# Peptides against a protein of PDB entry 5H65, part 3

Target 1, 294 residues: chain A of PDB entry 5H65
Amino acid sequence: QYLERTPLCAILKQKAPQQYRIRAKLRSYKPRRLFQSVKLHCPKCHLLQEVPHEGDLDIIFQDGATKTPDVKLQNTSLYDSKIWTTKNQKGRKVAVHFVKNNGILPLSNECLLLIEGGTLSEICKLSNKFNSVIPVRSGHEDLELLDLSAPFLIQGTIHHYGCKQCSSLRSIQNLNSLVDKTSWIPSSVAEALGIVPLQYVFVMTFTLDDGTGVLEAYLMDSDKFFQIPASEVLMDDDLQKSVDMIMDMFCPPGIKIDAYPWLECFIKSYNVTNGTDNQICYQIFDTTVAEDVI

## One batch from the design tools (peptide)

Design b1_p8_2_s1 (made by RFdiffusion4, then SolubleMPNN; from b1_p8_2 with L3I E7T)
Fold by OpenDDE base, seed 2:
Structure b1_p8_2_s1 (fold): chain B 294 residues (1-294), chain A 8 residues (1-8)
Amino acid sequence: as target 1 above (294 residues)
Amino acid sequence: MTIEEVTF
C-alpha cells in the first residue's frame, strides 16, 4: 500500500493501530552488541526466546550422554545404526543412526544422522561432514528428539530450534512420511516431528528523530531489514561486520545527529495494555535498508 | 517474553 510520509509529531498524536511511512534519523539504538539482538521467535505463540548459549547446549548433551542407547531401537527400516564406546568418560556410548532413503544409505551430503549420546563438539563435527544431524534419545518404542531446548536439527553451522509451548513431539519414525529424504528441509522435518520451528530474528529498539518529534520503534525482522539472515549472522564474522557497518552508517559514533543520514521506513502503531496502563508502541515493518548502504 | 518485555 502506498502511504504518504507523515511527520513524527503527527504520529505521536494519533491513536493506534495505524501504519505510517516516515523519514527519520536514527538517534540511537539498542542493543549495541549484535549478538544480543538475535533471538528466536515463535510464529504461533509469538513468544521471544534467547538463542541458547553453547554452554547451555553442552549441559543438555552431557545429560543426554548419561543415557545408554537402547539396542532394541537400532537398525530399523529407516536407519542403520553404529555404536561407539569412548575410551574416557567411563565408556560413554554414542549411537549414530544413518537415515536411509528407500532402504539405501545416501551420500554423506544427503544423509541425515540421528545421534544419541553425542557431545556438542561431536555433533558439530558430524554436521560438517553430513547433511544434517538430529540429537535424539531412546524412547520406549522408538527414538525421540532429545530436547527442544537444544536444536532439533543441525545443518552445517545452522541450529534449528522448536517451540516447547507449541510443539507436540512425534517419534523419529514419522520421518518416514517425508518423500524427499535427501534435502532435509528444516520445515519438513519439523512438520514430520510435530515441531513448530522457531525463527531467528533481529530484535532492536530504534530511537527515531525527524526534527519534529522523537519516538521509539521496535525492529523485529528475520532477513529483510539488513538483507542478512538473522539465522546466519551469529556464525559469520563477515555478516556481523556488515550489520555493524550498516548501524554505524545510520548512527555514526562521534558525530552530531545533524550529520546522520535519513532513514526511510514503515512503522505501525499498536496498543499495549499492562493492567490499567495503556501504551502505544511502534514497530518497523516492511523496511529494507537502502542498497547503497549494503 | 514479548518484544515489549525485552530489555537491553
Scores: peptide ipSAE 0.229, ipTM 0.851, DockQ to the pose 0.772
Fold by OpenDDE base, seed 5:
Structure b1_p8_2_s1 (fold): chain B 294 residues (1-294), chain A 8 residues (1-8)
Amino acid sequence: as target 1 above (294 residues)
Amino acid sequence: MTIEEVTF
């Protein structure tokens, strides 16, 4: 898109909503810790939520492990089932269901596992060996997703979450609607199961200064701004370092703002009403740091 | 939580 550059002093005087192209320096940003910036965003209801911590997931899976897999739901046309009884932990039953493609078990790198009664540790181990893992529970007539507070799909180190508010869960047999049962595209799985997938986003507040004025703008972006997926950054030290390096480049510690690089970006203004108070807020959009650095 | 409610 094309917009003429507008100085911040002019923007601050205008009513919302409007879109602007700006050239400014990043005076400061929050949060300073990267892990605090990564959130989950619903594309439908637009609510933000925290990425569940490992401890939260442990509790969910421990609770799930108290339920015994229903023998009647094992070994369907969709999946082959195997059950383990743990030696310890009061003889916990763990069921793993291997999803078949047209009645044939796929290779491990193409195979989706449905897991009942698994711990986070066990699930993580399996996700490193197989294509995907879905935590499930025995429903009345079919397997069902365990809990939307936990990932509905785990692929390697990537946890895919769904929106509790917007999702209308369907039973696991709805995976039959997928023609390709080897790639396990998260959006396709979500659609089959009635899940509105949440998006990993970087959420930050930028204080921008172009010498004419100072403006605070929100960044909410999944993969464009840093050219790094928010979905992967928490599990990859190198990606974390890359983001830190980018932020240090724009906002280097220990030097004056006069030496900061210029950032070209797009911002949009919008109105927020808090009771009787009307506030104008700003959000960065359609901006990539690698392309916009001057 | 909305973006404006996010605190860091």
Scores: peptide ipSAE 0.234, ipTM 0.854, DockQ to the pose 0.758
Fold by OpenDDE base, seed 4:
Structure b1_p8_2_s1 (fold): chain B 294 residues (1-294), chain A 8 residues (1-8)
Amino acid sequence: as target 1 above (294 residues)
Amino acid sequence: MTIEEVTF
């Protein structure tokens, strides 16, 4: 757009770092399965990690449920607490803390729940009825986030995760710093609790070919490239289909590359050192698939 | 992992 188009053969000869505008065909891409491309990215330390599976979360919440809620931490100025004892043989105690807004319990669609001892199933049920849910545990003097290996915030079907390396967790009472206790914006919640939120990203490797050369470039993008949020795609079949359709359009199976559509995008080069080996890598940036191409 | 370490 603001850069002149550069052929891949010229790019491959240049030193990094640089930015380029290119026009190329998508010869191939990895991974082929969409769910394998969705990862969590830390904006601070830039670490990538896998999205936890349901089975992993089950284990974390089961472990959390082995701890009994501390009665001394119930019913503060911030929240009202209710305790349930399950009728199963284990007699599990579940504490649900309803966060108040200026001392008043908000409506369910505005209410944040803090849950202690809940199973994944129970948490999911609650997240569909209330604004949001935070899994917590009893600390020494206050409630604390349960585990950064689990979501720090669940809103509907969206799980928000935090970076273990970069976060400096603060106690639940720090939610008092939020003036608005009805909308529960994930970034605001994270900030209050000392969490560096992870970002859902699509991570793919594109093999690009413009006829002058072939270049491998990474795609790491949250919502711009496909105009579909990576945070929602795993839970929405229609969004998954849309992404698949886009990829099939650019890289149609069983068709010769000569018939592939052209992809216009921006790529940046950068240096990577692996031991004694220095290599130049490429990443797609600031690129959106045009709707008129579909 | 970094992006360069991602394998598919």
Scores: peptide ipSAE 0.232, ipTM 0.850, DockQ to the pose 0.755
Fold by OpenDDE base, seed 3:
Structure b1_p8_2_s1 (fold): chain B 294 residues (1-294), chain A 8 residues (1-8)
Amino acid sequence: as target 1 above (294 residues)
Amino acid sequence: MTIEEVTF
């Protein structure tokens, strides 16, 4: 997309909606802490929500662990089941269902596990050994997803979440519709189970200054702006450092704004109504820092 | 929560 550069002073006088190309300095940004910027976004209803904390997940899985796996739902054509009773926690029953590919148990790196009654710790351990883990519960006629407040799919350290508002959950046997039962693509799993997957996004507020005016713009981006996936950054120290370095480059601490580098980006204006007040807001779009720096 | 409602 090509737009002529527009000074901020001119933009601030115009009605929304419009798109602009700007060249400005990043005077400041919020939040300063990276972990606070990572949110979950629904592509359908467009709502944002916080990434659940481990404590939240612990509660959900503890609650799930109070339910007993239904013996009638064990060992179907789709999966083989293993059940054990813990010695602690009042004899908690845990069921692990190994999803088969055409009746054959796949290798661990290709295997999807369905887990009933597992703790967060146990699930995390399994997710590091197998391709994927889905927390489930025994429904009336089939296994069902445990809770959309928890991940519907865990792959290694990546937690995939679904939108409660937009999802219409289907039973686990719908995984049979998947042609490929080895790669376990999150979008395919979501589709099979009637889940609208949420997207990890960076959400920030940039204060931009080009010398003619000052403008606040929102950043909501999954992987383009930083060229770093928001889905991975929380679990990777190196990626976190990279984001911090990028932000420090554009907004270096302890020096005057006159020495800040210029940031070229696209912003769009839009109207927001809050009661009787109409406000024009701005959002950064189609901007990649890495490309601008090179 | 909308983007405008996000607090940091």
Scores: peptide ipSAE 0.233, ipTM 0.854, DockQ to the pose 0.797

Design b1_p8_2_s2 (made by RFdiffusion4, then SolubleMPNN; from b1_p8_2 with M1V E7T)
Fold by OpenDDE base, seed 1:
Structure b1_p8_2_s2 (fold): chain B 294 residues (1-294), chain A 8 residues (1-8)
Amino acid sequence: as target 1 above (294 residues)
Amino acid sequence: VTLEEVTF
């Protein structure tokens, strides 16, 4: 879409909502740390959530591991089950359920594992070897997703999360609705299990200055702004470096703002009401900056 | 996949 460039001083005087094209310098941004800018966003209820840290997941999986797999739920038409007993003082049982495709175990790279009682370390080891892993627990009549505070699906290094508020969880047997039990598309898995998948997003606040005025603009973007998926950045050092380089380019440390490069972007204004106070806020949209980074 | 491929 084409919009004429509008100076910030003019924008600051106008009512919302409106869309603008601007050319401004990035005076500053928050948060400064990349890992703090990556959040999970629900497309339905629009809640923003923190990406769970490894320590958080450890706790969840440790708690799950205190539960003994129900023997009655093992070896169904959907999956074959194998149980391990750990050689620690507690003798913890871990169940791995191998999801079958039409009654046949698929190749390892196409197989979905349901893990019951596994630690984060164990789950990660399995996810590196197999296509997909779902942490589960024994429900009353079927296996159930362990906890939406943990990933509902792990594929390689990617953790897929679901919205606790918007999801209406269904039992594991609902995976039967999937005709192809080899590809395990996250959205399809989510749909089958009644999960509203969360989206990884970059969340930042930019202070923009074009010399005529200063405004703060909110950035919430999954993969357009940096041309780097928020879902992958935390697990890839090179991607992290790329984001850092982009931000350092637009907001270089140790030099005056006069020497900063110009950022061209689209912003939209919107009204926010907090009690009796009404304020206009701004959000960056439909903007990509990474193509200018060499 | 075989069950033997899973080890802890």
Scores: peptide ipSAE 0.056, ipTM 0.802, DockQ to the pose 0.014
Fold by OpenDDE base, seed 3:
Structure b1_p8_2_s2 (fold): chain B 294 residues (1-294), chain A 8 residues (1-8)
Amino acid sequence: as target 1 above (294 residues)
Amino acid sequence: VTLEEVTF
């Protein structure tokens, strides 16, 4: 992709939609807090959602933990089941179903666990030990995904979420359709269960200034801009630090804009209608700061 | 995996 560099003053005079290459300084950006810039995006309906807070997940799993596992759904051809009864919490029952690969239990690092009645803490412990964890509940005839407000799949510290609007959930036995029952690719799991997976994205607004003009550009990006996955940043202090360092580099606090580095990026203009008002907006695309810093 | 590997 190549475009001739266009000054912001010229861009501001043109109709949308168009694509531009620009060289500008990052005068300011919002939100300033990294955790506020990470969202979940549906590739189908394009809704943006907040990443659930730990407290939100606690509530969901606490509610799920009040339900008793159905004995009739344990130990199928797909999975072997083990039940625990807690000493506290009124004897809460927790079921863990170990998904088999061709009738054989795989190695721990390849095993998918279906957890029924687990707390967030318990689920996190299991997800760090085993390859994959799916929170489930007992349905009428089969295990079912617990709640799309919670992750449908947890792999280590990575929480995979699904779109409530676009998903049409299918029962757990549909995992049988997966040829490979060891890798548990999130997209494959989602497909089998009728889930439209959400994408982690950085969502930010940049105020760009090239000395000829100033415009605001919207950034929605999963992993290209920072070369850091939005899906991992919230759970990794080093990645968070890296993003902060990048932003501080482009927009150093307490320094005059004249000393800011130049940012080369691509922006596209588009029309937005708010009632009777037509507005031209701008979005950053196909830009990597690590490669586009001058 | 063994069932004994899971503890709460």
Scores: peptide ipSAE 0.057, ipTM 0.803, DockQ to the pose 0.014
Fold by OpenDDE base, seed 2:
Structure b1_p8_2_s2 (fold): chain B 294 residues (1-294), chain A 8 residues (1-8)
Amino acid sequence: as target 1 above (294 residues)
Amino acid sequence: VTLEEVTF
């Protein structure tokens, strides 16, 4: 929708909720570190979570690797299984299950791998080669997703996570419901397995100043603001550099605010109540700033 | 894909 530009001083005097178009300078922002601004958001319960670090995943997969794959769950109509025994680590067993499409093993780049007992390093190697990998464990009657604290699907360098609160996990055999067992769309996989997928989002607070007033605006955005997907930025140095460049452009270090460029954006006001305290907050929405930079 | 394509 088209909105007339409103000065911040006028906005600060108005009740919420309302939508505004503004032109302001980015006086400052937080967090300053990009990796701190990328989070996981649940579209249902709206919980914000930190993206697990490699160390976190190492622990999860190490724990999973202590469990021996159940022979009874190998080689079903859905997948063919192969077992490896490591030369070290007391002969750790690793099972890889190759998901079939209509009873036939697809091409490597189309094949979903289910890995049981693998380390993070091994899983990453497989995801790079075969594209799609799900870490699993042996359940009572079927393979099951290993842990929602780890990715439910790894595709290349992208880790797809699910909400532990909102998900009701179903066994691996539910992948049979997918007609297309070649593309392995994350949302489809999630639906089949009863997972509510989390969304990668940039979460930042901007201090905006147009010379008439100053306000803080919250940014929660997946790919529009920077025209860079939050899901990819942590794994791509060039994308990180691009985001940093954009932020440095709007908020250059060591430069006075008088020389800052103007930022045009949309903000919406909303009420937040904490007990008896009522506060008006602001959120950036439907805004793209990187058109001239990207 | 073949099972032999996977090596650890």
Scores: peptide ipSAE 0.056, ipTM 0.802, DockQ to the pose 0.014
Fold by OpenDDE base, seed 4:
Structure b1_p8_2_s2 (fold): chain B 294 residues (1-294), chain A 8 residues (1-8)
Amino acid sequence: as target 1 above (294 residues)
Amino acid sequence: VTLEEVTF
């Protein structure tokens, strides 16, 4: 896309909606902590949610572990089942269901595991080894997804979440609709199970200043702005450092704004109604900074 | 994959 550069003072006087190309300095931004800026966003209802912490997941899986796997739901045409009894005092039963491809167990790195009664620690160990894991529970007639407050799919260190509001969950047997039962693409799994997948997004508010005016712009971006996936940043210290370095470059602490680098980006204006008040807001879009600055 | 490959 091509737009002529518009000064902020002119933009601030115009009606919404419009798109602009700007060149401005990043005076300040919020939140300052990276972990506070990573959210889950529903592309359908547009609700923003916090990424669950380890402690939150521990509670969910602990509750799930209080339920005994239903023997009637084990060993179907879709999956083979194995039961473990823990050695601890509780002696809880953990069911692992190995999803088959056309009746045959695939290779370990291609196998989807359905976990029933597992702890977070156990699930994480399995996801690191087998890559793809779905936490499930015994329903009345079939296995079901455990809880949309937990990941519907864990692949390595990546947790995939679904929207509680927009999802209409279907039973696990609907995975039969997938012709390829080896790749386990998150969107395909979500589609089969009636899940609207949430997107990891960076959510920040930028205060932009080009010397003619000051404008507050909203950033909601998954992987374009930093060229770093929001879905991976929380699990990778190096990626976190990279984001911090980028932000420090544009908004360096301890120096005057006149020495800040210029940021070129696209912003769009839009109308927001809050009660009786109508406000024009701005959002950054289609902007990549990492490759141009580093 | 074999069932025995899973350990906790």
Scores: peptide ipSAE 0.057, ipTM 0.802, DockQ to the pose 0.014

Design b1_p8_2_s3 (made by RFdiffusion4, then SolubleMPNN; from b1_p8_2 with V6Y E7T)
Fold by OpenDDE base, seed 4:
Structure b1_p8_2_s3 (fold): chain B 294 residues (1-294), chain A 8 residues (1-8)
Amino acid sequence: as target 1 above (294 residues)
Amino acid sequence: MTLEEYTF
């Protein structure tokens, strides 16, 4: 898109909503730590939430592991079930349900596992070996997703989360609606199970200064701004370093702002009502900075 | 929380 460049001093005087192209220096940003900027965003209700910590997941899965798998729900047309009894932990039972494709068990790299009663560690081990893992529990008539506070789908190191507010969960047998039971595309799985997938996003506040004025703008972006997926950055040290390098480039520590590079970006203004107060907020959109680093 | 409610 094309917009004329507008100085910040002019923008600050205008009513919202509007879109602008700006050229400004990144005076400062928050949060300073990258991991604090990665959030989960619902595309429907726009709720932002924290990415669950491993400790949080441990609790959820430990609680789930206290439940005994229902024998009546094992070995359906959709999946074959295998049960393990742990030698420790008072004989905890773990059920792994292997989802079949047209009655045939897929290869490990194409197989979806439904895990019932597993710990986080066990689930992670399985997700590294098999294509996809869904934590489940025994419902009244069918297996059900364990908890939307935990991932609804784990693929390798990627945890896919769903929105509790917007999702209307459906039982596991609804996976039958999927024609392809080998690829296990997260969006398809989510749709089948009535889940609204959350999106990993970088959330930051930028203080922008072009010499005419200072403006605070939000960054909420999944993969465009840094050309790095927010969904992968937490699990990849190299990606983290890359983001840090980009931020250090635009906002270098220990030097004066006069030496900062110029950031060209698009911002949009919008109205926010907070009680009786109406304020204008700004958000960066449709902006990529990674290309400018090269 | 919404974006505007988020403080760092």
Scores: peptide ipSAE 0.162, ipTM 0.825, DockQ to the pose 0.754; fails the geometry check
Fold by OpenDDE base, seed 2:
Structure b1_p8_2_s3 (fold): chain B 294 residues (1-294), chain A 8 residues (1-8)
Amino acid sequence: as target 1 above (294 residues)
Amino acid sequence: MTLEEYTF
């Protein structure tokens, strides 16, 4: 899209909603710590959630592990089941269900595992060996997703989450609707199970200054702005360093703003009403900065 | 929580 560059002083005088192209310096930003900027966003209800911490997941899976797998739900046309008993923890039962593709067990790198009674550590170990893992529990008639507060799907180091508000969970047998039972595309899995998948996003507040005015704008972006997926950054030190480098480039610590580089970006204004208070907010959109850094 | 409600 084409927009003429507009000075911030002019933007600040205009009504919302509007879109602008700007050239400004990044005076400051929040949060300063990268991990604090990574959130989960629902594309339907637009709520933001924190990414669950490991400790939160431990509790959920620990609770799930107190339940014994139902023998009646083992070994269906969809999956083959294996049961283990731990040496400690009062002989905890762990069930792993290997999802079949047209009645045939796929290769490990294509296999979806459904796990009952697994700890976070055990689930992560399995996800490193197999393609995909879904934490499940025994329902009344079928296996069911364990808890939307935990990932509904783990693939390697990527945890896929669903929106509790927008999801209407369906039982595991609904995975039968998937034609491809090898790649296990997260969106397809989510759809089959009635899950609205959450999107990892960077959420930041930028203070922009072009010499004519100062404007605060939100950044909410999944992978375009930094050309780095928000879904991967928490688990990759190199990606974290890259984001830090980009932010340090635009907002160098310890030097004056006069020496800062110019940032070209698009922002949109919109109205926000909080009770009787009406204000105009700004959000960065359709902008990438990585091309200038990489 | 919405974007506008979030404070860092």
Scores: peptide ipSAE 0.161, ipTM 0.824, DockQ to the pose 0.760
Fold by OpenDDE base, seed 5:
Structure b1_p8_2_s3 (fold): chain B 294 residues (1-294), chain A 8 residues (1-8)
Amino acid sequence: as target 1 above (294 residues)
Amino acid sequence: MTLEEYTF
């Protein structure tokens, strides 16, 4: 849609909600450290969560590894099971379930593994060799997702998380509903298992200045703004460098704001009530920054 | 936590 450019001084005087096109300089932004800006967002309940740290995942998987896989749940029509017994760690049992496509084990790059009792290190190793990994546990009658505090699906270096509040988990056998058991699209897996997937988002506060006024706007974006997926940036040094370069371009350190490039973007205003106080907030939307916006 | 509740 087309919007005429509006100066910030005019926007600051108007009631919400409204949409604007603006041209402003990025005076400053928070947080300054990229890893602090990457969050998980629920599209249904709109809750923001921190991305779990490695230490958090270690605890979850260690706890899961204290449980012994149920022999009765091994080798179903859906998957073939293999049991590992560790030589260390008091003979810990690890079950790996290889999901079949029409009764046939697919190629490694198309295979979904269900892992029961694995450590984070073991899971990561498997996810690097196979297409997809789901951490699971033995339920009463079927395998179940281990914990929504951990990824429900790991594909390479990408961890897919689900919303604890909005999800109504279903057992692993519900993966049978998927006609294609080779691609393992995260949204399809989530749907089959009753999971509301969380979205990786960049969350930042931009202080925008066009010379007529100063306005703070939130950035909450998954992949459009930087043209870099928030879901991949934490695990890719090159992507991190790219984001840093973009931010340094718009807000160069040690340089006066007069020399900053102009940022063209869309912002929307909305009302937020905090007790008796009504506040107007602003959010950037439908905006992509390019390297040549100098 | 919502977006507006989150402070950096």
Scores: peptide ipSAE 0.157, ipTM 0.822, DockQ to the pose 0.756
Fold by OpenDDE base, seed 3:
Structure b1_p8_2_s3 (fold): chain B 294 residues (1-294), chain A 8 residues (1-8)
Amino acid sequence: as target 1 above (294 residues)
Amino acid sequence: MTLEEYTF
């Protein structure tokens, strides 16, 4: 992609849509707190939503844990089932279904677990030992995904979410359509279960200044801009520090803007209609920044 | 919520 550098003052006078290459200083950005910038984005309906917090998940899984696993749905050709009774006052039933590959149980690191009646804590413990976990419930004729408000797939510390609006859920037996029942690629699991997977994205507003004008541009990016996956940053302190360092580099606190480094990036303009008002908005695209520690 | 509707 080749574009001539255009000053902000010229861009601000032009109609949308257009693409530009710019060189500007990052005067300021929002939000200032990293965790507030991480959102879930649907690639189909383009809605943004918040990443569920632990408290939200606790409620969902606690509700799910009040349901007793259906004995008729245990031990199918797809999975072997084991049932536990908790020792707490309520004595809830927990079912773990071990998905088989061609009738054989895979190694622990390749095994998908379906968990029925587990708490968030219990699910997280299992996801640390087994690479892939799906929270499920007993449906009428088959196991079903528990709730799209919770992750449809947990792999290590990564929670994979689906779009409630765009997904048309299918029962767990549809996992039989997967040729490879060892790697458990999130997109493949989602497709089998009728889920439109959500994408983790950084969502920020940049105020850019090149000395000729000031322009506000949105950043919505999964892993290109920071070269850090938005899907991993919430659970990794080192990645969080890296993002903070990058932002501090471009927008250092306590220093005058004249000393800020120049940011080279691509922006696109587009029209937005809000009632009777027409507005031109700007979004950063195809841009990578890296921390330079010297 | 769309990108333009989002407030920080």
Scores: peptide ipSAE 0.157, ipTM 0.823, DockQ to the pose 0.779

